# Peptides against a protein of PDB entry 6GMG, part 18

Target 1, 331 residues: chain A of PDB entry 6GMG
Amino acid sequence: DSDDRVTPPAEPLDRMPDPYRPSYGRAETVVNNYIRKWQQVYSHRDGRKQQMTEEQREWLSYGCVGVTWVNSGQYPTNRLAFASFDEDRFKNELKNGRPRSGETRAEFEGRVAKESFDEEKGFQRAREVASVMNRALENAHDESAYLDNLKKELANGNDALRNEDARSPFYSALRNTPSFKERNGGNHDPSRMKAVIYSKHFWSGQDRSSSADKRKYGDPDAFRPAPGTGLVDMSRDRNIPRSPTSPGEGFVNFDYGWFGAQTEADADKTVWTHGNHYHAPNGSLGAMHVYESKFRNWSEGYSDFDRGAYVITFIPKSWNTAPDKVKQGWP

## One batch from the design tools (peptide; aimed at target 1 Y62 L285)

Design b1_p22_2 (made by RFdiffusion4)
Pose (drawn by RFdiffusion4):
Structure b1_p22_2 (pose): chain A 331 residues (1-331), chain P 22 residues (1-22)
Amino acid sequence: as target 1 above (331 residues)
Amino acid sequence: AATSAANAARINAMNAEAEAKA
């Protein structure tokens, strides 16, 4: 009867996954089967396949956060985040639009703020920034050389990110990555690391001391990207879900999607990996399923979330959790 | 409607446990 979280059992390294295919842009499989796929195409350490460890299987079993947690080796902090927001569209649609049939002004403002974000440009911005970071760490063998290389290209590119504080989440992103300092990971050598990207969908109205309207319909001023840099201050994100509008209405507090470092230029052809909930086959929600969605399917989101952030972190180059290509389903 | 709320509560509680573990 228990809807307790259970850890999926170990899968032998030779066990191949059951086949599955995408339908209308999304593919899904039970977590036990995804572990088999992950071990075949994502588990490589210096080209050697590995079994998903007990610890990794435990992390994965927590739901949507599990895929990102496993692939990055760290529970997501969301410290370095980017998004795109059309300020002009937002200001214009507020002073020229009107609430629809059955909206409070708070609901109208909350929706307009939501629709003013552009997740394609947000992902695109994280893409170009991650590329600058990767070029900066290519031949840099200490952090100082990495930071010098990073500032040099940002200044020459007239990127407002050059003026970020030395201790900001941007410039400290590499040094604050645990695997960067590990002797088996980056070993304080930026050339052994790689920037990767994952996404977080979440709710804007997370201030418990704010009005109910913002908790139920969103805070338009919350989690907006800074101009020029596109950085999103994630420090006030506390994993608080959208408040219900009627009794019985339940909302999920966040969703994580793993992109990695795919080389596909078509943002619509990129695949994003995420789970539906924690693993509980003997319980109410059932077994965890891993979803592999095209970008548009992922960025469609749900009413639970009115905010999207595209996050950059680092993993060692020796890993294979962020390959150049990601294929939906199996084979 | 109650089931919907209970299900979301379960997921949210498990998310909080994952954060605490981290």
Fold by OpenDDE base, seed 3:
Structure b1_p22_2 (fold): chain B 331 residues (1-331), chain A 22 residues (1-22)
Amino acid sequence: as target 1 above (331 residues)
Amino acid sequence: AATSAANAARINAMNAEAEAKA
C-alpha cells in the first residue's frame, strides 16, 4: 500500500557506503546505502559535495522513478522519447510465424510486436540525438542560438528531426526544463546545460476503448517510433499497467532506468540505475533497493512491459548526477 | 504533482522479478 511509503532518513555527508559488488551484471544495495553513495559521487553542485535534501530523499523513496527523479531534478515528463522498431521483422514474423502452443492470436501478435523493438538501436538513437544537442548547447548563450545550432547540426547530418515543428518536444525540451531557468542552474544559458538520457518501460495496451486482448497482450500498433526520427508519441502513456491474463495476476505501471551522460561507447558496458519499489521498510514490500544494472540487464525488462523508450532531458553541467563514467557497487 | 506521486506509488511488484535477475 502506498500509505506505507517512508522517506529515508538523512545520511551524514561524510558517511561512506557499505561495500557491495555486481553479480551477473547487476549490483544491488538498500536505498539508505545508495544515498550514501549518491552523496559521495553524484551530489556535487559546482564541485561541492552536498547532503541529499529531504525533498530529494522523498523523491527517491518513490522507487524506480525516484532514482530518475532525484538525478534529473524533475519528475519525468517523457516527452522526448526514442525507440527503434523493425517493421520488416514484424511483418515477416506475422506472416511466417505461428502462435506457440497455448498462445492466442492476440498474444502472438503482441509478442511479435514486442520482439520487433530493438532496445539497443533505440538507445543508440537517443545517444546520437543527445550528442547533437550537446554540440548545439556547447557555445550557445541563449535559446535562439541553441536552436539555430541544432538546426544546423541536423541539416549537416540530413537528420529527419530537422523537419519537426518548433513546438515539438524535440525543440521545446530545453525551454521546458525547470533547471534551465533556475539562477543556480542554467540561468537561461544553454551552454550551462547538458543532455541526459533515461529509459522507461511501460505497457502498450493502455487504451481503455480498445479490446481486452490488446490490454492483456499488448497493442501491436501502439507507441511505435516515427520513421526517420525515431520519436515516440508518449502522449497516450498514462501509466496504466498491463491487464491481468489470469485471476490473481497483477502488473506494475512502469520502470525507469537512469543512464545520464555516460561516454562509454559500448552499449553493453553502460550502467543503468533503477529501483525496485517505493520505500516501505515497515510494510510488506520492505525497504527500497537500488540496482545498478548493465544494459543487458536493464533492457531485458519484465513481463509487465512490452515497450521501452529512451528519453532525453537536460540537467545543469554543474550537477554531477550524470558523470561520464558510472561504476557499479562500492569497493 | 499529486497525480505523479500517486502513479509512482503503485510501483510495487518489481522486487520479485528483480531479485530473480540479480
Scores: peptide ipSAE 0.032, ipTM 0.688, DockQ to the pose 0.092
OpenDDE base, seeds 1, 2, 4, 5: peptide ipSAE 0.030, 0.030, 0.029, 0.031; ipTM 0.687, 0.700, 0.699, 0.666; seeds 1, 2, 5 fail the geometry check

Design b1_p22_2_s1 (made by RFdiffusion4, then SolubleMPNN; from b1_p22_2, 11 letters changed)
Fold by OpenDDE base, seed 1:
Parts: structure tokens; C-alpha cells; sequence
Structure b1_p22_2_s1 (fold): chain B 331 residues (1-331), chain A 22 residues (1-22)
């Protein structure tokens, strides 16, 4: 089945995109047409348009993760992840709520846990942290200066992240970014980098040693953010899908959405770019499609997933894969 | 709802292949 993936062909640099198709509040197009848009809008390095390379087209061909991969320049590691969880709501609903008709106790608890996450607040926290990081990067010409600036910014804001260990993904994320070390990227200069955001949807019930109920209906205690920081421990995320609840039911392992560094203050107006599946134009799955969704459409997710995380990584400022403004669709 | 269900089935295989390459 994996043998059906095809790398999309190269598109001429000056080829304009065809119009996107509106669908359920999203803008949709085939992957080849997204490549055309990407070359016109997002491909710029140091202000010059670039043709999407064969390597980048190959990354893109992997589907939902491919969109984040090509725009971030690396496969998602998901180490610096944020979420928001309302513990009081969770406790109150468990105490005072009741299972729906035909709903098991485990299903009820899993649902209540899912509903206790606030996607908007999780996204807001990631944006807040990315802003702090960007201020710390602005005038830092080495990693030590960046870390010192970051600690000062956190202290000034009385942010709980100031208490994180030096080995925390929060402090190590920049040094672990390949494009930071590249000569044509950051060249080890933090001031040449900027923080960007993507989102991952995944399943909480991934522990194979846990009960079947947790694997089917979710683990209410898994992947909660730490109080004060909003950091999610992603070390237990192994891309394991939800277990079937009925014969013939199947779930997918994850979904990824690219936000980048949009400056739109209204979360509902932000644009999230994602793919449906790997590109298999001659296979059963068909051609890959790319979607540009508003936040509400992205954050709604699917029944396959009960967790959403907002992840920070870094790209060179010379890249235009994360512009301040993203326009949905074409034209 | 239907679009979401079809999309979910297709993401699974793509994700497994991407993970194997990474």
C-alpha cells in the first residue's frame, strides 16, 4: 500500500494557480495546484521565488504531515507543545454529569476529558510563547544571548516557563533546529530565525498496556498540559491510532495543520493549511488534496482524535513559508 | 461529516509512511 505514493511533478516557476474550490468553509485544491501557489507566494528565499525542489515535493507528497514538513523544513518532532485544559470543568462534569443513553462509563469519561480541552486557549498560549521567543531572538547573535534574553523576558512577564530545566524542549528547541545551523539558514545566528506554529491532532489512549477501554474511548489523564506553563509531555505520543469500537471501524494516527507566523489577532480569522492523504494518483486513495481552513474548521478535528497540541518550531526569517498574512484559496 | 470520514481513512496510510521515512 505504501508503494502507491508518487512524488508530484515539478511545476514551472511562473505557472499561476488555478482557482481553489470552496468546500464547507475551506478552500481546496489538488497538490499540483498547491505547488503552483506555494511557488508564487511561499517559496521566496531572500526575496526571490524558488521552484519547489524534488526533495520538497517528496516531503509534501506524504499528505497532512507533508504540508507542515515542506513549510517548516523538517519532519515534525512535536517536542515543544502547548495545550489548555480546564480541570475544574472536568471534575465538575464527572461529578454532576451523566453518561448518555448507551454510553459506557469509560466512553463518558473520555468524552468529558476531550471536551475539557480548550483549543483556542491552547493556540493563544502557543502564540504568546512564540511572541516571547521572537523578542528574545531579535537582537541575539549567539545562542547564549538568546537564552539570556528569553530568561529576562519570562522574568518580566512572571511566566512559569522561567522555571523550566535548561534541558527542557523549551530552551533546547532552537539549537535542535537543523535550519538554524545551515549556512543559508540561521547560520547559528538566532536573530536570523523566527518562531512558527503548527498543530497536531492525535489519540490519547496510546498505551498498549492500558485497558481496552482507554484505547477505545481515550485516556482522560493522558497528554494534559502542565499547570502554569501549558507544556504537554509528548514523549508518549507514538502515532498509535484509536482502537476500533466496532467491527470494521478504523482510525487514523494523526493530522497536522500549518499556521506559521500569522499576525491576525482574531483566532477565528487565521488560516490553517493541511493535506488529506499521501499522493497516490494511480492508487485507490487518488491524488492528494490541500486544504486551507479557518481555525474553527481546523480545531474541530475528527472523531479519530481526542487531543490537540500547538507546537512551536523555528524557521529562517529569509523564508516566506510563514508570512504575516495568509490569504485563503486562489485568487 | 462525510468529507471528514473519508479524509480520516486517507491520513492514516500517509502518516505511517511519513513516520517510516523520518
Amino acid sequence: as target 1 above (331 residues)
Amino acid sequence: AEENARRAELINEAGREAEAKA
Scores: peptide ipSAE 0.031, ipTM 0.721, DockQ to the pose 0.373; fails the geometry check
OpenDDE base, seeds 2, 3, 4, 5: peptide ipSAE 0.029, 0.027, 0.026, 0.028; ipTM 0.702, 0.688, 0.675, 0.670; seeds 2, 3, 4, 5 fail the geometry check

Design b1_p22_2_s2 (made by RFdiffusion4, then SolubleMPNN; from b1_p22_2, 8 letters changed)
Fold by OpenDDE base, seed 4:
Structure b1_p22_2_s2 (fold): chain B 331 residues (1-331), chain A 22 residues (1-22)
Amino acid sequence: as target 1 above (331 residues)
Amino acid sequence: AAENARRAALINEAAAEAEAKA
């Protein structure tokens, strides 16, 4: 019950974190200890360490989405989302593959669709686009200059994103970022901003008008990336969880992982920060835990989800929530 | 199971989107 959610207390600015607990290739800690690490490592504005505000602690308390929220500075809108889907693999497996023993046809099709997504290629596409955006930002002092630079970069690379509408999430993402307009943020200067990445895991079978089988086992046709651009239409994502397949079964609505702007070229060495659930230290769920996972551990996801998206947003360069290098755990 | 213990609090995305546009 969301009514058990509690905002974590303030941590002294100079309080050092306790050691993280290693767990299955991840580093894990309680939310209060993550706040301590965040203040030491990620809190900096214009090079100055900051205490996590009450508002930021409240955002963080919402769980997995809270980690992305506090680091990006806004609740995820998920509008500029990328993925990679192997259409040939999907068609071939549907044609030549067979359901497993006890697997229904709908379950087979849902599984084959899930397995036809390539998380690494989806992440790579988002990083590619973020790099193009960063080049467009670096020499632009107004939005018009940024958009002109972006169009030129896309034209030079023969990127299909050049054909997107001016009102598309792709071109509107910067102007729709609150921190871009803030005086202590971008101050309407694109060159003060940088592109950052987070990931969302969610369920494909969200259409209430569809069959029960699609809601239970996935909709093979839902949330596929557009050819050429890799853009995913997220407009139908309403945070609806997977439907139970048996009595008493329940699934989570989504998961979020924060990457930021790490420059590590090897995807397998990148670190993803995420939470398990909302903070309920006095409730049945208990205290929120924060995980720092390698890409492999993050991209594996959970049975609750059959889709992954890699989303681009923006933060001020003066923020240290998206450093070039992220160290897993503490110390 | 550990997966069943995970819960994320829902926020009205429409409200969040409105804040992003303000």
Scores: peptide ipSAE 0.030, ipTM 0.666, DockQ to the pose 0.165
OpenDDE base, seeds 1, 2, 3, 5: peptide ipSAE 0.029, 0.026, 0.025, 0.027; ipTM 0.685, 0.666, 0.664, 0.692; seeds 1, 2, 3, 5 fail the geometry check

Design b1_p22_2_s3 (made by RFdiffusion4, then SolubleMPNN; from b1_p22_2, 11 letters changed)
Fold by OpenDDE base, seed 3:
Structure b1_p22_2_s3 (fold): chain B 331 residues (1-331), chain A 22 residues (1-22)
Amino acid sequence: as target 1 above (331 residues)
Amino acid sequence: AAENAKRAELINKYGQEAIAKA
């Protein structure tokens, strides 16, 4: 029961973390210990360590989304999302492939669609766009200058994003970021902000008006990236989980992974931070755990989800929640 | 079995249901 959620207690600012433990190739710790690490490594504002506030601890306590929430400074809106889909592979597999033994046609099509997404290319696209945005931010002292820089960068790269509407999530993302407008954040100065990335896993078959088969096995046509831009329309994502395919089966509504602004060029070496569930130390779910996974572990996902999106948002450069280098685990 | 155990450890089906958007 969600009523069992508890906000983790404050940790002393100087309290060092206990060692993380390995878990299925990932580094794992309890949420309280992650708070300790966060205060030592990620809490810095203007170069000064900060104790995680009660509000931040409350955000964190919500589980996987809480990790992204506390580090981005806002609840994920998921508006500026990217993915990569191999249309040729999809068409070829549908044409030449066959359902497995016991697999329905709908299940086959859903699986083929899922397998036609390339998580690495989706992540690469988001990083490419974030890099362009960061260049546009660097010397811009008002939003107009930022937008002009952005358009110029896109034109120079012949990027299809240059054709997006001014009201699109791509161009409106900065001005819609609360921390951009905050006096102690961006203070309306784009050069004080940087682009950051997180990822969301979710289910494609969320349309209640569609067939039951799509809700059970996926909607092959849903949440595909637009050609050229890689943008995914996330407006139909309502956090609806996969429908059960057998009695007693149940699925999770989403998973979130925090990447930030790591500069590691090798995608396989990047670290993704995520949580398992809301913090319920006295409930049936137990304490929340935080995981630091390599890209392979993150991108693998679960059967609960058939879509992955890589989302861009912004944080103040004065925050250290998205450092250039993330070390897995502790010490 | 290993995959199920991993899923149980990393994601709980009820763990993400109630979220306050603030």
Scores: peptide ipSAE 0.028, ipTM 0.664, DockQ to the pose 0.213
OpenDDE base, seeds 1, 2, 4, 5: peptide ipSAE 0.027, 0.029, 0.027, 0.027; ipTM 0.666, 0.680, 0.670, 0.672; seeds 1, 2 fail the geometry check

Design b1_p22_2_s4 (made by RFdiffusion4, then SolubleMPNN; from b1_p22_2, 7 letters changed)
Fold by OpenDDE base, seed 4:
Structure b1_p22_2_s4 (fold): chain B 331 residues (1-331), chain A 22 residues (1-22)
Amino acid sequence: as target 1 above (331 residues)
Amino acid sequence: AAENAARAALINAYGAEAAAKA
């Protein structure tokens, strides 16, 4: 029951976190202890530590999405999303593969579609685009200069994104970022902003007008990236969970993982921060926990989801919520 | 077993989007 959600209390600015504990190859801690770490490591504005505000603690309390929310400064819109899909693999497996014992045709097709996504390549595409955007931002002091720089960068790389409409999420993402317009944020100066990345896991079979089989086993044709750009149309993502395949089975609607702007070239060494559920210390769910996972652990996902997207947004360079290096756990 | 335990712990809140829009 969402009514059991509680905003974590304030933590003293100088309170050091307790050690994280290992959890299936991840580093895990309770949300209150994450707040302590966040204040020591990620809270900095213009190099000065900040106490996590009540508003930020409230955002964080919503679970996995709360981690991305507090670090990005806005609720995820998921509009600028990237993925990688191997169409040839998909077609080949459908043609030459067979359902497993006890697997329905719809279940087989959904599984083959899921397996045809490459999380590492999707992540790499998002990082590539973020790098292009960061180069375009670096010397741009107004939006027009940023857009001109971006177009030049895309032309130089012969990137298909150059053909996107001016009103597309790709070109409008910066102007639609609240922190870009804030006086203490970007102050309408693109050179004060940087591109950051988070990931969303979700279910493909969200169309209520589709077959029950698609809702239960996935829609093989849904949420595929556009060829050349890697852009995923997220307009049909309504946070609808997978339908139960058996009585008593239930699935969750999404998962979010925060990457930020880590410079680690090896994807497997990157750290992804995410939460389990909303904070309900006095309820049946219990206290919220925060996980810092390596890419392997993050990208594995859960059976609740058959899609992963890597999303680009922007934060002020003065924020330290997306440092070049993230350390897993504490100390 | 590890996946099942992790999945069982993942229960996302409803209403976060509504709260963000308020």
Scores: peptide ipSAE 0.049, ipTM 0.725, DockQ to the pose 0.227
OpenDDE base, seeds 1, 2, 3, 5: peptide ipSAE 0.039, 0.041, 0.051, 0.029; ipTM 0.733, 0.713, 0.730, 0.688; seeds 2, 3 fail the geometry check

## One batch from the design tools (peptide; aimed at target 1 G250 V252)

Design b1_p23_1 (made by RFdiffusion4)
Pose (drawn by RFdiffusion4):
Order: sequence, then C-alpha cells, then structure tokens
Structure b1_p23_1 (pose): chain A 331 residues (1-331), chain P 23 residues (1-23)
Amino acid sequence: as target 1 above (331 residues)
Amino acid sequence: SATEEANAERINKANEEAEEKAH
C-alpha cells in the first residue's frame, strides 16, 4: 500500500533495454528500463561502461530532478540561469490588451508575463554562453587562465556578462562545481571539465508574504532576466508550487529537463530527458517513467509553471552523461 | 478533485525530501 519512494534495483551491465519509440515527439520508458539504456550509452568513464551505482539509482528515483541529479553528479542549484523576455511585448500587451472572458487583472498580468518569455531564445542564450565557457577552458590548466580567457572573449564580443562581479554566479560557476575540485574529476584543471545545460520549469509567485493573487496567478515582476546578460536571479526560488485556484486542484512545484551538450544545431531537434514523478511501483503514483522529449514538447510546459530557466553547470570531460548526440527510445 | 490534490502533494513531498537529502 505504501506510496513510499523505492530505489530501482541494480541492472547488470550486459542487460540491454527493452525497445521503445517516440510518439509525436516524446518517448517514455519505465525507470528500470532507462537505467539499462543509461548504462549502455551514458555511463562511460573514460570510455568504459559502468553500472549505475546504488547512490545514482537513489538520486534518479526522486523524479524529474533525478535525471539531472545523476547526469551532473550534483543536486541542481540553478545558480547560473538564463532566459529571454520580450519587455516591449509585455509592456505593450499590458497597456493595449484587456483581460479575456473570465480573468482577474492579476490573472491577465500573470498570463501576459508568462507568454512574454521565449524559451527558444532563452535556451539559445545559454547555448552561446556555454560555448564561450568551453572555449575559455579548452587550454586553460588553472582557474586564473580560464577566467582570463573567459573575460577576454566576452569583452571582445561586447557581451554584458564581462561586467559581472568576480564572485557572481557566472564567474564562480566553475570553481563552485564540486567535481571541478575532486581529484577524480576536474582536479582544479578547467581543461578537464565541460559546460552542460539543463532546464527548470517553476512557478513565479513564491513569496509567502505576498498577495494570494500572485500565489494563484503569478508575479509578473518575478524571475525576469536582467537586460543585456539575460541572467535570472534564482535566489528567491524556494521550490514553492503554484497555489490552487479551487479546492482539490493540485499543482506540481517544478520540472527539470536534461539537455547536456548535444551538437545538433536545430533547437527543435534537441532531446530533453525528464521523469514524471518519484519511483513508487507499489504505491499510488506508480513506477517512475523517464521521458525523452523534443525541445518544443519540453518547452510546451504546463499550467503548473509560468517560468522557465536554462541553467549552466559543469561536468568532467571523462564522463559521458552529455554526449554529442541523444537518441530517443531504443534501439 | 481531492485525489488530484493528494497526488500533487505526494510529488511535492518527495521533492522536499530530495532537497533535504542534498544538504
């Protein structure tokens, strides 16, 4: 009867996954089967396949956060985040539009703010920034050389990110990555690391001391990207879900999607890996399923979330959790 | 419905437990 979280059992390294295919842009498989796929194509350490450890299987069993947690080796902090927001469209649609049939002004403002975000440009911005970071750490063998290389290209590219504080989440992203300092990871050598990207969908109205309207319909001024840099201050994100509008209406508080470092230029052809909920086959929600969605399927989101952030972190190059290509389903 | 809310609360609780484990 218990809807307790259970850890999926260990899968032998030779066990191949059951086949599955995408349908209308998304593929799904039970977590036990995804572990088999992950061990075949994502588990490599210096080209050697590995069994998903007990700890990794435990992390994965927590739901959508599990895929990102496993692939990055760290519970997601969302410290370095990017998004795109059309300020002109937002200001114009507020002073020219009107609420639709059955909207409070708070609901109208909340929706317009939501629709003013552009998740394709937001992902595109994180893409170009991560590329600059990777070029900066290519031949840099200490952090100082990495930061010098990073500032040099940002200044020459006239990127407002050059003026970020030395201790900002941007410039401190590499040094604050645990695997960067680990002897078996980056060993304080930026050339042994790689920038990777994952996405978080979440709710904007997370201030518990704010009006109920913002908790139910969103805070338009919350989690907007700074101009020029596109940085999103994630410090006030507390994993608080959207408040219900009627009794019985439940919302999920966040969703994580793993992109990695795919080379595909078509943002619509990129694959994003995420789970539906925590693993509980003996319980109410059932077994965890891992979803592999095309970008548009992922960025479609749900009414639970009115905000999207594209986050950059680092993993060692010796890993294979962010390969150049990601294929939906199996084989 | 009540079932819908209970299901969302279960997910949210598991999310909280994952956040606490990470500390």
Fold by OpenDDE base, seed 1:
Structure b1_p23_1 (fold): chain B 331 residues (1-331), chain A 23 residues (1-23)
Amino acid sequence: as target 1 above (331 residues)
Amino acid sequence: SATEEANAERINKANEEAEEKAH
């Protein structure tokens, strides 16, 4: 029950974390111990450690989305999302492939669509775009200068994003970021901001007016990236979980993973931070746990989800929630 | 928003299932 959610207590600023537990290539800890790590490593504003505020602890208490929320400084809007879909693979597998034993046609089509997404290429596209944005932010002291730089960078690379409308989430993302407007954040200076990345896993079959088969097995045509840009229209994502395929089966509505701005070139070596559920230490779910996973462990996802999106947002450069290097676990 | 908060409170059981499958 959502009513069992509790805000984790404050941790002293100087309290060191306990060691993380290694689990199947992940590092795991309880939420209170993650707060300790966060205060030591990620809390810095202008090079000074900060205690996690009550508001930030409340955001964190919401589980997987809470990790992205506390590190990005805003609830995820998911407007600037990227993915990669192999249309030729999809068409070829539908034409030449066969359902498995006991697999329905709808289940086969949903599975083939899921398998036609490339999480690594989707992530690389988001990193490419974030790099272009970071170059455009550099030495831009107003939004007009940023947008002009961005258009020039895209033109030089012959990138299809140059054809996006001025009202597109791509061009409006910076101005719609609360921390950009904050005096202690960007203060309306683009050069004080940097692009960061998080990921969302979710279900494609969210349309209640669609067939029951699409709700159970996925909608093969939903949440595909636009050709050339890689942009995903997330407007139809309403956090609706997969429909049960059998009595008593239940699925989760989403998962969120925080990457930030790591400079590690090898995708497989990147670290993704995520939570299991909302913090309910006195409830049936128990205490929230935080995981630091390698990209392989993150991108594998769960049977609850058939889509992955890589989302760009912005944070002030004065924040240390997105360092160039992330170390898995503790110490 | 209240809708965002209500949606944020949902359980990621997927991590528990991953642990069960790994055992």
Scores: peptide ipSAE 0.027, ipTM 0.665, DockQ to the pose 0.069
OpenDDE base, seeds 2, 3, 4, 5: peptide ipSAE 0.024, 0.026, 0.026, 0.028; ipTM 0.640, 0.667, 0.650, 0.660; seeds 2, 3, 5 fail the geometry check

Design b1_p23_1_s1 (made by RFdiffusion4, then SolubleMPNN; from b1_p23_1, 9 letters changed)
Fold by OpenDDE base, seed 3:
Structure b1_p23_1_s1 (fold): chain B 331 residues (1-331), chain A 23 residues (1-23)
Amino acid sequence: as target 1 above (331 residues)
Amino acid sequence: SAENAARAELINKAGAEAEAKAK
């Protein structure tokens, strides 16, 4: 029960982390030790280390979403999401493929749809867009200048995003970022902000009015990226988990992974930070653990999810929660 | 399996509460 959630205690600012442990190709540690690492590496505001505040520790304690929350400075809204879907592969597999032994038609279609998403291309698209946004931010001292720069950049690249509505999450994302408006954040100066990326895993079959088969095995048509832009309409994502296919089976509602603004060109070498569950040291779930995974480990996801989206948001450049280089584990 | 073990540890039930807290 969420009632067992506990906010981790404060860690002294000078306390060094204990070594992380290997776990299924990931670096893993308990949440309190991650706080220690965070204070040493990611806590800097205007170049000065900060103790993680009680509010930040509370955010972190909510599990996987808490990692993204504390590092982005806001609860994920998931409005500016990207993915890549291979329509030709999907059509060809549906036409030429057959259900596996014991696999229903609905299960087959759901699986084929899941497999038709390309996580690497989705991530690459988000990085491409984030790069364009960062160029648009660099010398813009008001939102109008940022938007003008952004449109110019998109026009130069013949990017379909240039045709998005002015109210689209793509153009409104910056103005809707609380830290952009904060005096100690962006202070309404786009050049003080940078684009960052996180990822969400979730279930496609969330429509309660749809068939039970779609809720159990996925909705092949749901949460596909728009052609040309790669934008995913996330408005129908209500954090509804996959429906059980057998008695006693249960699925989790989502997973979040924090990437930030790493400059590593090789996707396979990028590090994704995520948590397992809310912190319940005195409950049945136990203490929250934080994982630092390579892209392969992150993008594989779980059977709980058949969709992955890569989301862009913004943080102040004065924050060090999204450094150019992230080292996996400790030391 | 590694996936099953990792999955068993992934319980994010507090999402709704987190969202409420963030508002």
Scores: peptide ipSAE 0.087, ipTM 0.799, DockQ to the pose 0.370
OpenDDE base, seeds 1, 2, 4, 5: peptide ipSAE 0.043, 0.065, 0.030, 0.032; ipTM 0.754, 0.783, 0.642, 0.646; seeds 1, 4, 5 fail the geometry check

Design b1_p23_1_s2 (made by RFdiffusion4, then SolubleMPNN; from b1_p23_1, 13 letters changed)
Fold by OpenDDE base, seed 3:
Formats: C-alpha cells, sequence, structure tokens
Structure b1_p23_1_s2 (fold): chain B 331 residues (1-331), chain A 23 residues (1-23)
C-alpha cells in the first residue's frame, strides 16, 4: 500500500557510500546508500556539495520516478517525448508473420508492434534534439532569443520540428520548467539552462474504451512517434498498467530511467539510473533499491511495458545532477 | 501529481530482473 512509504533519513554530507553490488550486469544499492553517492557526486549547486533536503528525499522515496524527480527537480510531465518506430518492419511482420503456437492474433499484433520500436534510434533522436536545444540555449539571454536560435538551428538541419506550433511541447518546454524561472536556477536566462534526458516505459493499451485484447496485449497503433519529428503524443498516458492475461497476474504502471546529459557517444556505454519501488523498509515491498544500468539493461524493459519514450526537460547548469560522465556503481 | 507518484509501484524488481536476465 502507498501508505507504507517512508522518507529515507538524512545522510551526513561527508558520509561516503558503501560499495554497490553487481545485479544482472548493473550496479545496485539501497536508497540510503544512493543518497550518500548523490551527495558526493550529484548534489553540487554552484560547485558546492549539498545535503539532500527532506523534500528531495521524499521525492526520491517514490521509486523509479523518484530518481528522475530528484535529479530533474520536478515531477516528470513527459510532454516532450521521442521514439523511433519502423513502420515497414511492422507492416511486413503483420503481413508475412504468423502468431506463435498458443499466441492470439491480438497478442501477435501487440508483440510485433512492441518489436517494431527501435530504442536506440529513439534515444539517438532525443540526444540529437537535446544537442540542438543546447546550442540554442548557449548564448540566449531571454526566451525570445532561445526560440529564434532554435528555429534557426532546425532550419539549418532541415528538421521537421521547425514546423511545430509555437505552443507545442517542443517550443514551450523551457518556459514551462519551474527551475528556469527560479532566482537560484535559470533566473529567466536560457543560457543558464541545459537540456537533459530521461526515459519512461509504459503500457500502450491504456484506453478503457478499447477492446479487452488491446488492454491485455497492447494497442499496436498507440503512442507511435510522428513521422519526421519523432514526437510521441503522451497525452493519453494515464499511468494505467497492462491488464492481467491470467488470474493473479499483475503489472506495474511505469518505469523511469535517468540519463541526464552524458556525453558518451556510444549508447551502449551510457548509464541509466532507476529505482525498483517506493521505499517501504517496514512494509512488504522492503527498502527501495537504486540501479545504475547500461543502456542495454535499461532498454530491454519488462513485460509490463510495450512502449519506451525518451523525454527532454531542462535543469540549471549550476546543478550537477546531469554530469557529462556518469560512473556506474561505487567506487 | 502526488497521486501519480503514490502509484509508482514498481513491484518486484527481483522478479523483473530475473525476467530481464532470462531474455
Amino acid sequence: as target 1 above (331 residues)
Amino acid sequence: SAENAARAQLINEAGKEAEKASL
């Protein structure tokens, strides 16, 4: 029950982390030890270490979303999301493929749709767009200058995002970021901000008015990226989990992975930070664990999810929650 | 929202990790 959630206690600022343990090719630790690492590595504001505040510890205690929340400084809105979908592969597999033994037609179509998403290309698209945004931010001292720079960069690259409406999540994302308006954040200066990336895994079959089969096996047409832009309409994502296919089966509503602003060019070497569940040390779920996974381990997802999206948001450059290099585990 | 955060029930990471390891 969500009532079992506990805010992790404060950790002394100078307390060093205990070693992380390997877990299925990723590094794993308990949430309290992640707080220690976070204070040593990610807590810096204007180059100074900070103790994780009670508010930040409370945000973190919510599990996977809590990791993204504490590092981005806001609850994920998921408005500026990217993915890549191979329409030709999807059509060809539907035409030429057949359901496996015991697989229903709906299950087959849902699986083929899931397999037609390219997580690496989706991530690459988000990184490309984040790079364009960062160039537009660099010398912009007001929002108008940022938007003008952004349009110019998109025009130079012949990017389809240049055709997006001025009210789209793409152009409105910066002004809708609380930390952009904060005196100790961006202070309305785009050049003080940087684009960062996180990922969300979720279920496509969330429409309650759709067939039961779509809710159980996925909606093949839901949450596809727009051609040319790669933008995913996330407005229908209501954190509704997959419907059970058998008695006693249950699925989780979402997973979140934090990437930030790593400069590692090889996607396979990038580190994704995520949590397993809300912190319930005295409950049935137990203590929250934090994982630092390589892209392969992150992008594989779970059977709970048939969609992945790569989301762009912004943080102040004065924050160290999105460093250029992320080291997996401790030490 | 806080309500959405409260529903962040990634349950059974150990089971999910085992699933990933089997893939």
Scores: peptide ipSAE 0.030, ipTM 0.681, DockQ to the pose 0.070
OpenDDE base, seeds 1, 2, 4, 5: peptide ipSAE 0.029, 0.029, 0.029, 0.029; ipTM 0.677, 0.666, 0.676, 0.673; seed 2 fails the geometry check

